Peptides against a protein of PDB entry 5OOQ. Designs and how they scored, part 98

Target 1, 227 residues: chain A of PDB entry 5OOQ
Amino acid sequence: YREDVRQVVTHPANALSFLQPGRLVEISVNGKDNYGWGAVVDFAKRINKRNPSAVYTDHESYIVNVVVNTMYIDSPVNLLKPFNPTLPEGIRPAEEGEKSICAVIPITLDSIKSIGNLRLYMPKDIRASGQKETVGKSLREVNRRFPDGIPVLDPVKNMKIEDEDFLKLMKKIDVLNTKLSSNPLTNSMRLEELYGKYSRKHDLHEDMKQLKRKISESQAVIQLDDL

## One batch from the design tools (peptide; made by RFdiffusion4, then SolubleMPNN)

Design b2_p18_2_s4 (from b2_p18_2, 10 letters changed)
Fold by OpenDDE base, seed 2:
Structure b2_p18_2_s4 (fold): chain B 227 residues (1-227), chain A 18 residues (1-18)
Amino acid sequence: as target 1 above (227 residues)
Amino acid sequence: DLIEQEPIEGFTELPLVK
């Protein structure tokens, strides 16, 4: 059920509006590489230049660039490809006793474990020398100030996810935390319905953005021709 | 209850306007 909630929370229709620069997110790549809390730099729609017809799942359709301060020091960070969430071999968080460095990594929405209710002031140019480390220091300070954990966005109160089926899911989770009555099949079906709704909303939103871009581009071209 | 946490220097608690 926690995963179900995570899927809803990290869906583009819900998550993107909260992925402002500096937003804290808890990062787990491929469900195994836990980088801890990082800070969002930016995000972009995932575009495959080699295969423009590539269709990604909703949770893989965006790339989020995040600063982490837990990158293993000997990770081949120079092999990181911008806008490629498929991380090179050897890119991993530092284990206990290993030294870590700050790095900007591209991740998918599916790699977000939690979205924090905190936002850092981000440098204007994160790629400038020393800026990642500055963010890294800030992340350490945040962790120091919140020893009991960084506050997570409340899906209902903060994110305003008011879908009735989602609310029912949340209630069921609350009940299940007290009572083990789970019908996984029913919950999975409801989740699919929820995802369908969010997917439709996302598609509409993207269509609107694309239309706005096309209009803007058309206007820009017209302005260039008028010059 | 928006936890009005005192802005940590360098951190803005985004008032969740939404």
Scores: peptide ipSAE 0.021, ipTM 0.588, DockQ to the pose 0.079; fails the geometry check
Fold by OpenDDE base, seed 3:
Structure b2_p18_2_s4 (fold): chain B 227 residues (1-227), chain A 18 residues (1-18)
Amino acid sequence: as target 1 above (227 residues)
Amino acid sequence: DLIEQEPIEGFTELPLVK
């Protein structure tokens, strides 16, 4: 059920207007590599120069560059290709007891677990010496200040997702959370159906035009120097 | 993969760290 919500929340029609520089996002790459909370640098539409007619899924159609402070120190970060979300082998978060470093990694929308209701004031040039580390320190401080977890954007109240199918999905989830005895399989199928309807109903091109007009600026912003 | 990146126009930039 959480995955179904995540699919809607991370859909370009909903997520992009909240991926401003410094936006905190929780990152999981390929469903296995959890980098924790990172900070958005920027994002761009994914265009294949070799095959301009290439069609990406909605969740793979954009690349988001994020600063993480949990990269394993011996990861081959030099092999990272800008705007290539297919990470080289060995790129992974540090495990318990391992040392970590800060890195900028390109991810897809599908690698976003959640979008935080916090933003960091980002350096002008994140690739300049020491800037990633500054962001990394800020990320640690944020985690310290929010021991119960970084607040996540509410899909309805904060993100203003008003799609009828999504609202129905949310209502069903609420009902399911209260029903301990409900059949998970049947309920999961219904949630997937609702997501499917939502996805098919939206034209990505038109939605993107609308998003450009509906940029959200009402989230909490933390300056790096205040951390 | 040769990927060209097109930024979304109209997004407001965050105030920069001074």
Scores: peptide ipSAE 0.047, ipTM 0.602, DockQ to the pose 0.097
Fold by OpenDDE base, seed 4:
Structure b2_p18_2_s4 (fold): chain B 227 residues (1-227), chain A 18 residues (1-18)
Amino acid sequence: as target 1 above (227 residues)
Amino acid sequence: DLIEQEPIEGFTELPLVK
């Protein structure tokens, strides 16, 4: 059920509006590499320059650049490729007893475990010397201030996800968390249906955005021709 | 392409630690 909620929350139709610079997100890459809480730098639609016809799932269709302060110090961070969420071998969080450094890593929406209800004031140029470390210090301070955990955005109250099926899912989760008797199979089918609705919604929104861009570009070209 | 999103309400903003 938690995964079901996560899939809805991290869907582009819901998540992108909350991925402003400085937004805290909890990061788990490939379900195994837990970087903890990081800060969003920016995000972009995923484009494969080598294969422009590549189709990505909704949760893999955007790249989110995040500052983490838990990168293993000996990770080959120089091998990180911009706009490539497929991380090189050896890129991993520091384990207990290991030293960590700050790094900007590209992740997909699928690597977001949770979205925090906190946002840092971000430096204008995160690539400037020392800026990542400043963010890293702030992340440590946040963790210090919130020893019980960073507050997570409420999908309903904060994110205003008002889909009836989602609300029903949330209610069921609340009931099941109290009764431990969840039938996983019944919930998975409903999640797929719910996900399908969000997928369609996102596709329509992206199509509209693309159309608006094309119109704007066409207008700009017309204006240039009129000059 | 970078997508710009409008700021939304409902979050707490914290300054960077210098």
Scores: peptide ipSAE 0.062, ipTM 0.696, DockQ to the pose 0.292
Fold by OpenDDE base, seed 1:
Structure b2_p18_2_s4 (fold): chain B 227 residues (1-227), chain A 18 residues (1-18)
Amino acid sequence: as target 1 above (227 residues)
Amino acid sequence: DLIEQEPIEGFTELPLVK
């Protein structure tokens, strides 16, 4: 269900109006290269000069230029082609322990995992010396301010997606979440009572906390499988 | 062709940091 939601959210009919300069978007290229949160520079309809007759899917029909601060330092960024979302070999995010740099990369709508409810005030000329790095600093600051994650646009409340089928989908997701939360085996309040009683009897307060965390993780996995 | 975007309400704007 989460992928279904993403498909609707990132469809041009819904996404483009929220891709203003400075809009934060979470980026994943080819389903594996996670650049984290970047900032939108601009977007344009995809044009193939070499093959004008090329037909693209809706999610691949636009190119979004985004600033990322997670580009691997040794990536061949000089090979990046403006408005070409087919990234050169070696263009990837930095892994843990690797150094990163700021870069502007062209992506498709299909590479957007989430659209944030935040927008940076962008420089007028992002390609001027030092401007990408300035945005990069701002991205780091945003992540610092939101340690629990950057707020995501609500598809219904914020994006005003009011398609009947989509609303039904969202309702189903909500129902599933409610059922999982109301299940006696997964209900946090009930678990607290159960383990609290056990803890009082056996003085196992720390074990209670650990078990609660483990159960919470299991719930998250179940939700991911169901959605 | 670049597409112009109109500002839409419902987001928080943050200044760039130095």
Scores: peptide ipSAE 0.112, ipTM 0.686, DockQ to the pose 0.413

Design b2_p18_3_s1 (from b2_p18_3, 8 letters changed)
Fold by OpenDDE base, seed 5:
Structure b2_p18_3_s1 (fold): chain B 227 residues (1-227), chain A 18 residues (1-18)
Amino acid sequence: as target 1 above (227 residues)
Amino acid sequence: MEVRVYEITTLEELKKLE
């Protein structure tokens, strides 16, 4: 059921409001490349210039640029294309024993495993020399200070996801914490119903994007040790 | 190392910081 929750949480109608610059997100690309916690740079609606009529799923309809500090050092990062979430061959996180570097990668919402309750103070120009590395150092420090993991946003209490079917799902998960069970078919059907509702709200989130960014930029900085 | 963070859990909290 964790995947079911993830699908709802990462839907544009819910996730975009919490993808401010510096927001910490846990990243897993294609279900196999785990980059760990990264920091959001920005996001934009996915546009295919070659095929403007291209239709994407909700979870693939936005591109999120994130700073990661776990990129394999020999990855061909120079081949990364802005706003292209189809990563070149060889782009992968460092494995145990391998050296890593900082990189900005474009991902889809589907590549977000979790959304954290923390947001880093981000440099104005992340593309400037040394800025990615600065963020990378900050990420390492955050991870050090949270050895039990970075706190994840509560879908109900924090994200205010109030859909009845989702709430039922959450209750079911709570009850089944002692029992590992899944019903993919039933859950899939419920998710489709939820997505239908969220799709209507999705348009509003896109329109409010600029306002939310302005709000995030005016925020006061808090010391990490005060948390 | 000094790390600056925002603790933001809700949209309401964001608005208060505006």
Scores: peptide ipSAE 0.175, ipTM 0.782, DockQ to the pose 0.567
Fold by OpenDDE base, seed 3:
Structure b2_p18_3_s1 (fold): chain B 227 residues (1-227), chain A 18 residues (1-18)
Amino acid sequence: as target 1 above (227 residues)
Amino acid sequence: MEVRVYEITTLEELKKLE
């Protein structure tokens, strides 16, 4: 069920409005490489210049550039290509005991494990010398302040996912957590129908992308010192 | 209800929460 929720949350129709610069996201690439919490730089629709007819799944149709501070120091970061989510061999997070560096990596929406309720103020030019490291320091400090984990956006309260089927899914999860009696297979079938609805919503989202971004940016921001 | 997001602008501001 958690994966089902993740798929809905990370769908472009829901996620893109919350991927503002500085948004903290938890990153797992290919289900194996866990980079931890990173900060969003920007995102763009995935375009294959070599194959313009390429069709991507919804979760692979956008590229999100994120700053991570957990890149293995000896990773071939120079081989990283902007907006290419196919990471070169050797690009990986540092293991325990290994040194890490800050890097900007392109990921797909499918590589987002969670979307945090925190947003960092980002430098205007993140690729300038020293800027990634500044963000890296901020990430370390945030993690220090939240030892139990960075708070995750509530899909309903914060992300305003109001789809009836999703709400039913959430209710079922709550019941399952209590009774452990719900059939996960039944929920998976319903998700396909849900994805169909989101596909239509995604089309609308793309058409209203600018408007939704403006709305998202106009949301009330509470400074950390106001907490 | 408006979505409120916590924005961290500087490390100094973050330290004030200590």
Scores: peptide ipSAE 0.061, ipTM 0.610, DockQ to the pose 0.098
Fold by OpenDDE base, seed 1:
Structure b2_p18_3_s1 (fold): chain B 227 residues (1-227), chain A 18 residues (1-18)
Amino acid sequence: as target 1 above (227 residues)
Amino acid sequence: MEVRVYEITTLEELKKLE
C-alpha cells in the first residue's frame, strides 16, 4: 500500500503545488540510488527537443531540480545538465566510507520517495559558487535535528487529497495499523505493563525495555511489509 | 486544516526547533 500512496502523492496534480523552492523531498533514483533528503530548486514540464512527439507518463512528465549533499565525490557532476533527468553514468550517491559533495540533480516526480513539511530558504542563484554548499550545510543540520526522519506531509490533512478511492486506501491503512498496534503480543506498551507486574529487579526492567524496543521495531517492519 | 510547513531561513532558526 505504501507504493500506492506514493503514486498518488507524487502525481503532478498533487505534488507540484508543494514543490516550491526549498521544499525538502526524499530522493530515490531508479529505485536504488538513495540520495536522502534534498531541497527543491525548481521544476518544469519535460520537453524533448530531439523528439517533440515523445509521450511521458504523468510521473515522468516533469523535471525537478534538487540540491543533494550526498553525491559521490568522484561522480562526473560536470556532465549534469539542468532539466535532463537522464543522468550520466557514474552519477550516484556516496556509499559508506566514501566522501560526498553537494550537487544539483534533475529528477522526475517518480524519483520522489516523500515530500517533507520543511522548506529551506534558498539562495537566489543556487548555481553560483558556494551556494549549493550552503544548502548542503542546512540539509546536514536538518538531518541532525530529525534523527528519526524529517516529518512527511500528510496526504489528506496537508495536501488535501480528497479522492474517494484514495481516502478508502488511507482508511484501510489506518485499520491495519490499528489491528497491528492492538495485538497484545506486538504491542510494546501492553507488554511493558504485563512484564512490569512481574518485574522486581532492575535488570528485568531493563530487559523489558529492550524487548519493548525490539517489538516496536518488528511491528514497524511488519507494517511496512503489509502496506 | 492549513498546510503545515516550517520555513527555515537560517541555521540558527532551525536550531530553535529544539
Scores: peptide ipSAE 0.059, ipTM 0.609, DockQ to the pose 0.085; fails the geometry check
Fold by OpenDDE base, seed 4:
Structure b2_p18_3_s1 (fold): chain B 227 residues (1-227), chain A 18 residues (1-18)
Amino acid sequence: as target 1 above (227 residues)
Amino acid sequence: MEVRVYEITTLEELKKLE
């Protein structure tokens, strides 16, 4: 069920409006390389210059550039290609006992495990010398302050995902958390149905995304004034 | 319910979020 929620949350129609510069996101690349919490730099629609006719899934259709502070120090970061989410061999997070460095990596929406309710103030030029490390220090401090984990955006209350099927899914999860009774097959079918709805309403969802972005930006400004 | 977005620029701001 957590994966089902993740798929909805990280869908472009929902996620992009919350991927402002400095937004904290939890990163897992290819379901195996956990970089922990990173900070969003920017995002762009995925374009394949070599194959302009390439069709990507919704979750693979955008590239998000994120600063991570957990890159293995001996990773070939110089081989990273801007806006190419296919990471070179050897690009990986540091393991326990290994040294890490800060890096900007391009990821897909599918590599976002969760979206945090915190947003760092990002330097204007993240590629300038020392700027990534500054963000890295901030990330370390945030992790220190939140030992139990960085607060995650509530899909309903914060992200205002109002899809009826999603709401039903969330209610079911709440019930299941208490009873631990799950039907994986039923859940998978529901997920497919949800994805189908999002895909079929792509144009509408783009409009919704823009609207949500405007709302989110306005709310962010208001909240900043209150802080 | 309002979107909970907190911008962290300083250590003090982070402390306010605790």
Scores: peptide ipSAE 0.077, ipTM 0.631, DockQ to the pose 0.114

Design b2_p18_3_s2 (from b2_p18_3, 10 letters changed)
Fold by OpenDDE base, seed 3:
Structure b2_p18_3_s2 (fold): chain B 227 residues (1-227), chain A 18 residues (1-18)
Amino acid sequence: as target 1 above (227 residues)
Amino acid sequence: MEVKIYNITSLEELEKLL
């Protein structure tokens, strides 16, 4: 059920307006590689130059570049390809007792576990020497200040997801969390159906969401200039 | 919603924005 909410939150129609530079996001790649909280560098629509007709799922249709400070030190980070979310073998987070380094990794929206309410000030050139390490220090400081976890954006209050099917989904999840005894399988199927309806509606309203993204981006720039 | 950009380079800046 948390996965169903995640699917809606990370849908391009909702997530992209909150993926400003420095936005904190919680990262899990392939459902197993947990990098923890990272900082967004930028994002772009996924383009297959070899096959321009390639169709991606909504959650695979964008590439988000993120700074993480939990990359295993001996990971082959030199093999990372910009805007290629298919990570080379050996790219993984450090385990307990292993040393970690800062890295910029390309991920899909599907690798975002949560979107935080915090944003870091990002260096102009994150690829310059030492800049990713500066962001890494900032990430450590944030984690120190929020030992119980970084606050997550509220889907309704912050993200303004007001779709009726989504609100029904949220209510069902709340009921299920309170009623551990109810048959979870029947409720899960209904949640998937609701998500499917939601996704289709939002595909039809793409123009409105693009406008909201532009507004959010412009506001973020204004705030940056005021700092 | 105004996403406050936190320059967390200092503790003081984060506290002002939170």
Scores: peptide ipSAE 0.072, ipTM 0.622, DockQ to the pose 0.121
Fold by OpenDDE base, seed 1:
Structure b2_p18_3_s2 (fold): chain B 227 residues (1-227), chain A 18 residues (1-18)
Amino acid sequence: as target 1 above (227 residues)
Amino acid sequence: MEVKIYNITSLEELEKLL
């Protein structure tokens, strides 16, 4: 069910309107390379100059350029080509204990795990010297402020996905979550972890609702330094 | 370093910021 939700959320019809410069997105490339949260630079429709007749799936039909701060330091980042989502060999996130650097990577919509509620103020020229590192610092600060995770856009309330089948899917998920929570046999250790993650998500949602109220009240720009 | 973060949770809010 989570993958089904992800497929709907990351579909161009829903996702593109939220992929503004600075939008935080959680990135997983090829299902294994988790870069964590990055910031959107821009996006474009995928064009294959070598094969103009190439047909891409909806989720592969756009390229999103994102700044990540988790690139392995010895990755061949100089081989990265803008708007080419086929990453060179050796491009990977840093593992635990490895040093990381900031990089701009081109990804497809299929590589987006989640879309965040937050948007960074982006430098005008991300390719200028030191600008990626500035975004990298901002990403670190965001992660520091949200230790339980960056709040994710609500597909229905925020993204206004009103498809009937999708709403039914969401209702089913809610019912299943409620049943799992109400089942005394599942009150064991796994529900504490899932409820810990969900309660953190719900607490983040309530905190986000409170932050939304404060943000809506204090002009749509929170200077995080005022917190 | 002042990190400016926008909380954009709706299309309507986004349109107001653009």
Scores: peptide ipSAE 0.048, ipTM 0.649, DockQ to the pose 0.724
Fold by OpenDDE base, seed 2:
Structure b2_p18_3_s2 (fold): chain B 227 residues (1-227), chain A 18 residues (1-18)
Amino acid sequence: as target 1 above (227 residues)
Amino acid sequence: MEVKIYNITSLEELEKLL
């Protein structure tokens, strides 16, 4: 059921407005490779130049570039292709006892586990030498300051997801969490149907165009709360 | 190095910065 909420939160109609440069996001690539909290660099609509007619799912239709500080040091980061979310073999987070480095990785919305309340100040040119490491130091400092975890955006209060179908989805999740007695398969199918209805009501294309304009205009640095 | 952290929980807060 947490996955169902995640699907709604990470839907382009909801997530993109909160993916400003420096926004903290928790990253799990393919549901397996946990990079922890990273910082958003930018995002773009996924375009396949070789196949312009390629249709992506909503959660795969955008590429988000994120700085992570948990990349395994011996990962072939030089093989990373810009705007290609299919990561080369060997690209993985460092395991316990392994050394890590900072890297910028392209991910899909589906690789976002959660969106944080916090936003870092980002260097203008993150690809310049040493800039990703600076962000990496900032990420470490954030983790130090928030030992109980980075606060996650509230879907209703913060993200203003007030769609009736979403609210019904949430209510059903609550009921399912309390009533474990019904067939999990039947309940999951009903949740998927509700999510499908929610997703279809939102025209992602117009919302994205407006969001891109607002984001480009919003490069104004908000005053730092010294946490 | 001063780590500047912003707490931005709404679009309205973002718009006020712009």
Scores: peptide ipSAE 0.195, ipTM 0.773, DockQ to the pose 0.652; fails the geometry check
Fold by OpenDDE base, seed 4:
Structure b2_p18_3_s2 (fold): chain B 227 residues (1-227), chain A 18 residues (1-18)
Amino acid sequence: as target 1 above (227 residues)
Amino acid sequence: MEVKIYNITSLEELEKLL
């Protein structure tokens, strides 16, 4: 069901109006290479100069240039072509423990996992030296400020997707999410997390009470010595 | 309901959105 929603959201008829410069998008190339949240530079209709008769699917018919800050440092980024979504071999996200760099990558709409509510201010010339790194710093700051994740556009409320079948799909997902959230296992894990937080708070409160008591006792001793 | 597009042009603006 999530994939069905993604297909509708990332369709050109819905997505393109939200792909303004600086729009945050979550990127997954070929369903394997997760770059996380990137910032849209621009988009263009895909044109094959070598084969003008090439027919692309709707989701492959546009190229979106995005700034990512998760590119593996040793990736052959110099081989990237600004309007070729077929990425060279070795272009991948950094894994855990690997160093990452900022890069501008061309992707298709099919590589968009989600579209965010947030939009960054973009430099006028992203190709100028140091500009992609500036956007990369902004992306890091956004991720730091949104530890629970970047807010995603609501397909119905924000994107105004009012198709009846889509609305039925969304209702089904909501019902399933409600059932999942009401699942005893989910509730138990959440309860354990809440209990852990409560226990820590209780311990801190007891420590504070003990400290206040010690301070009061020390003050009482000082008063006795002054008497 | 207006599409709440949050334009982040500065760190200060981002803080106002949080």
Scores: peptide ipSAE 0.053, ipTM 0.611, DockQ to the pose 0.074

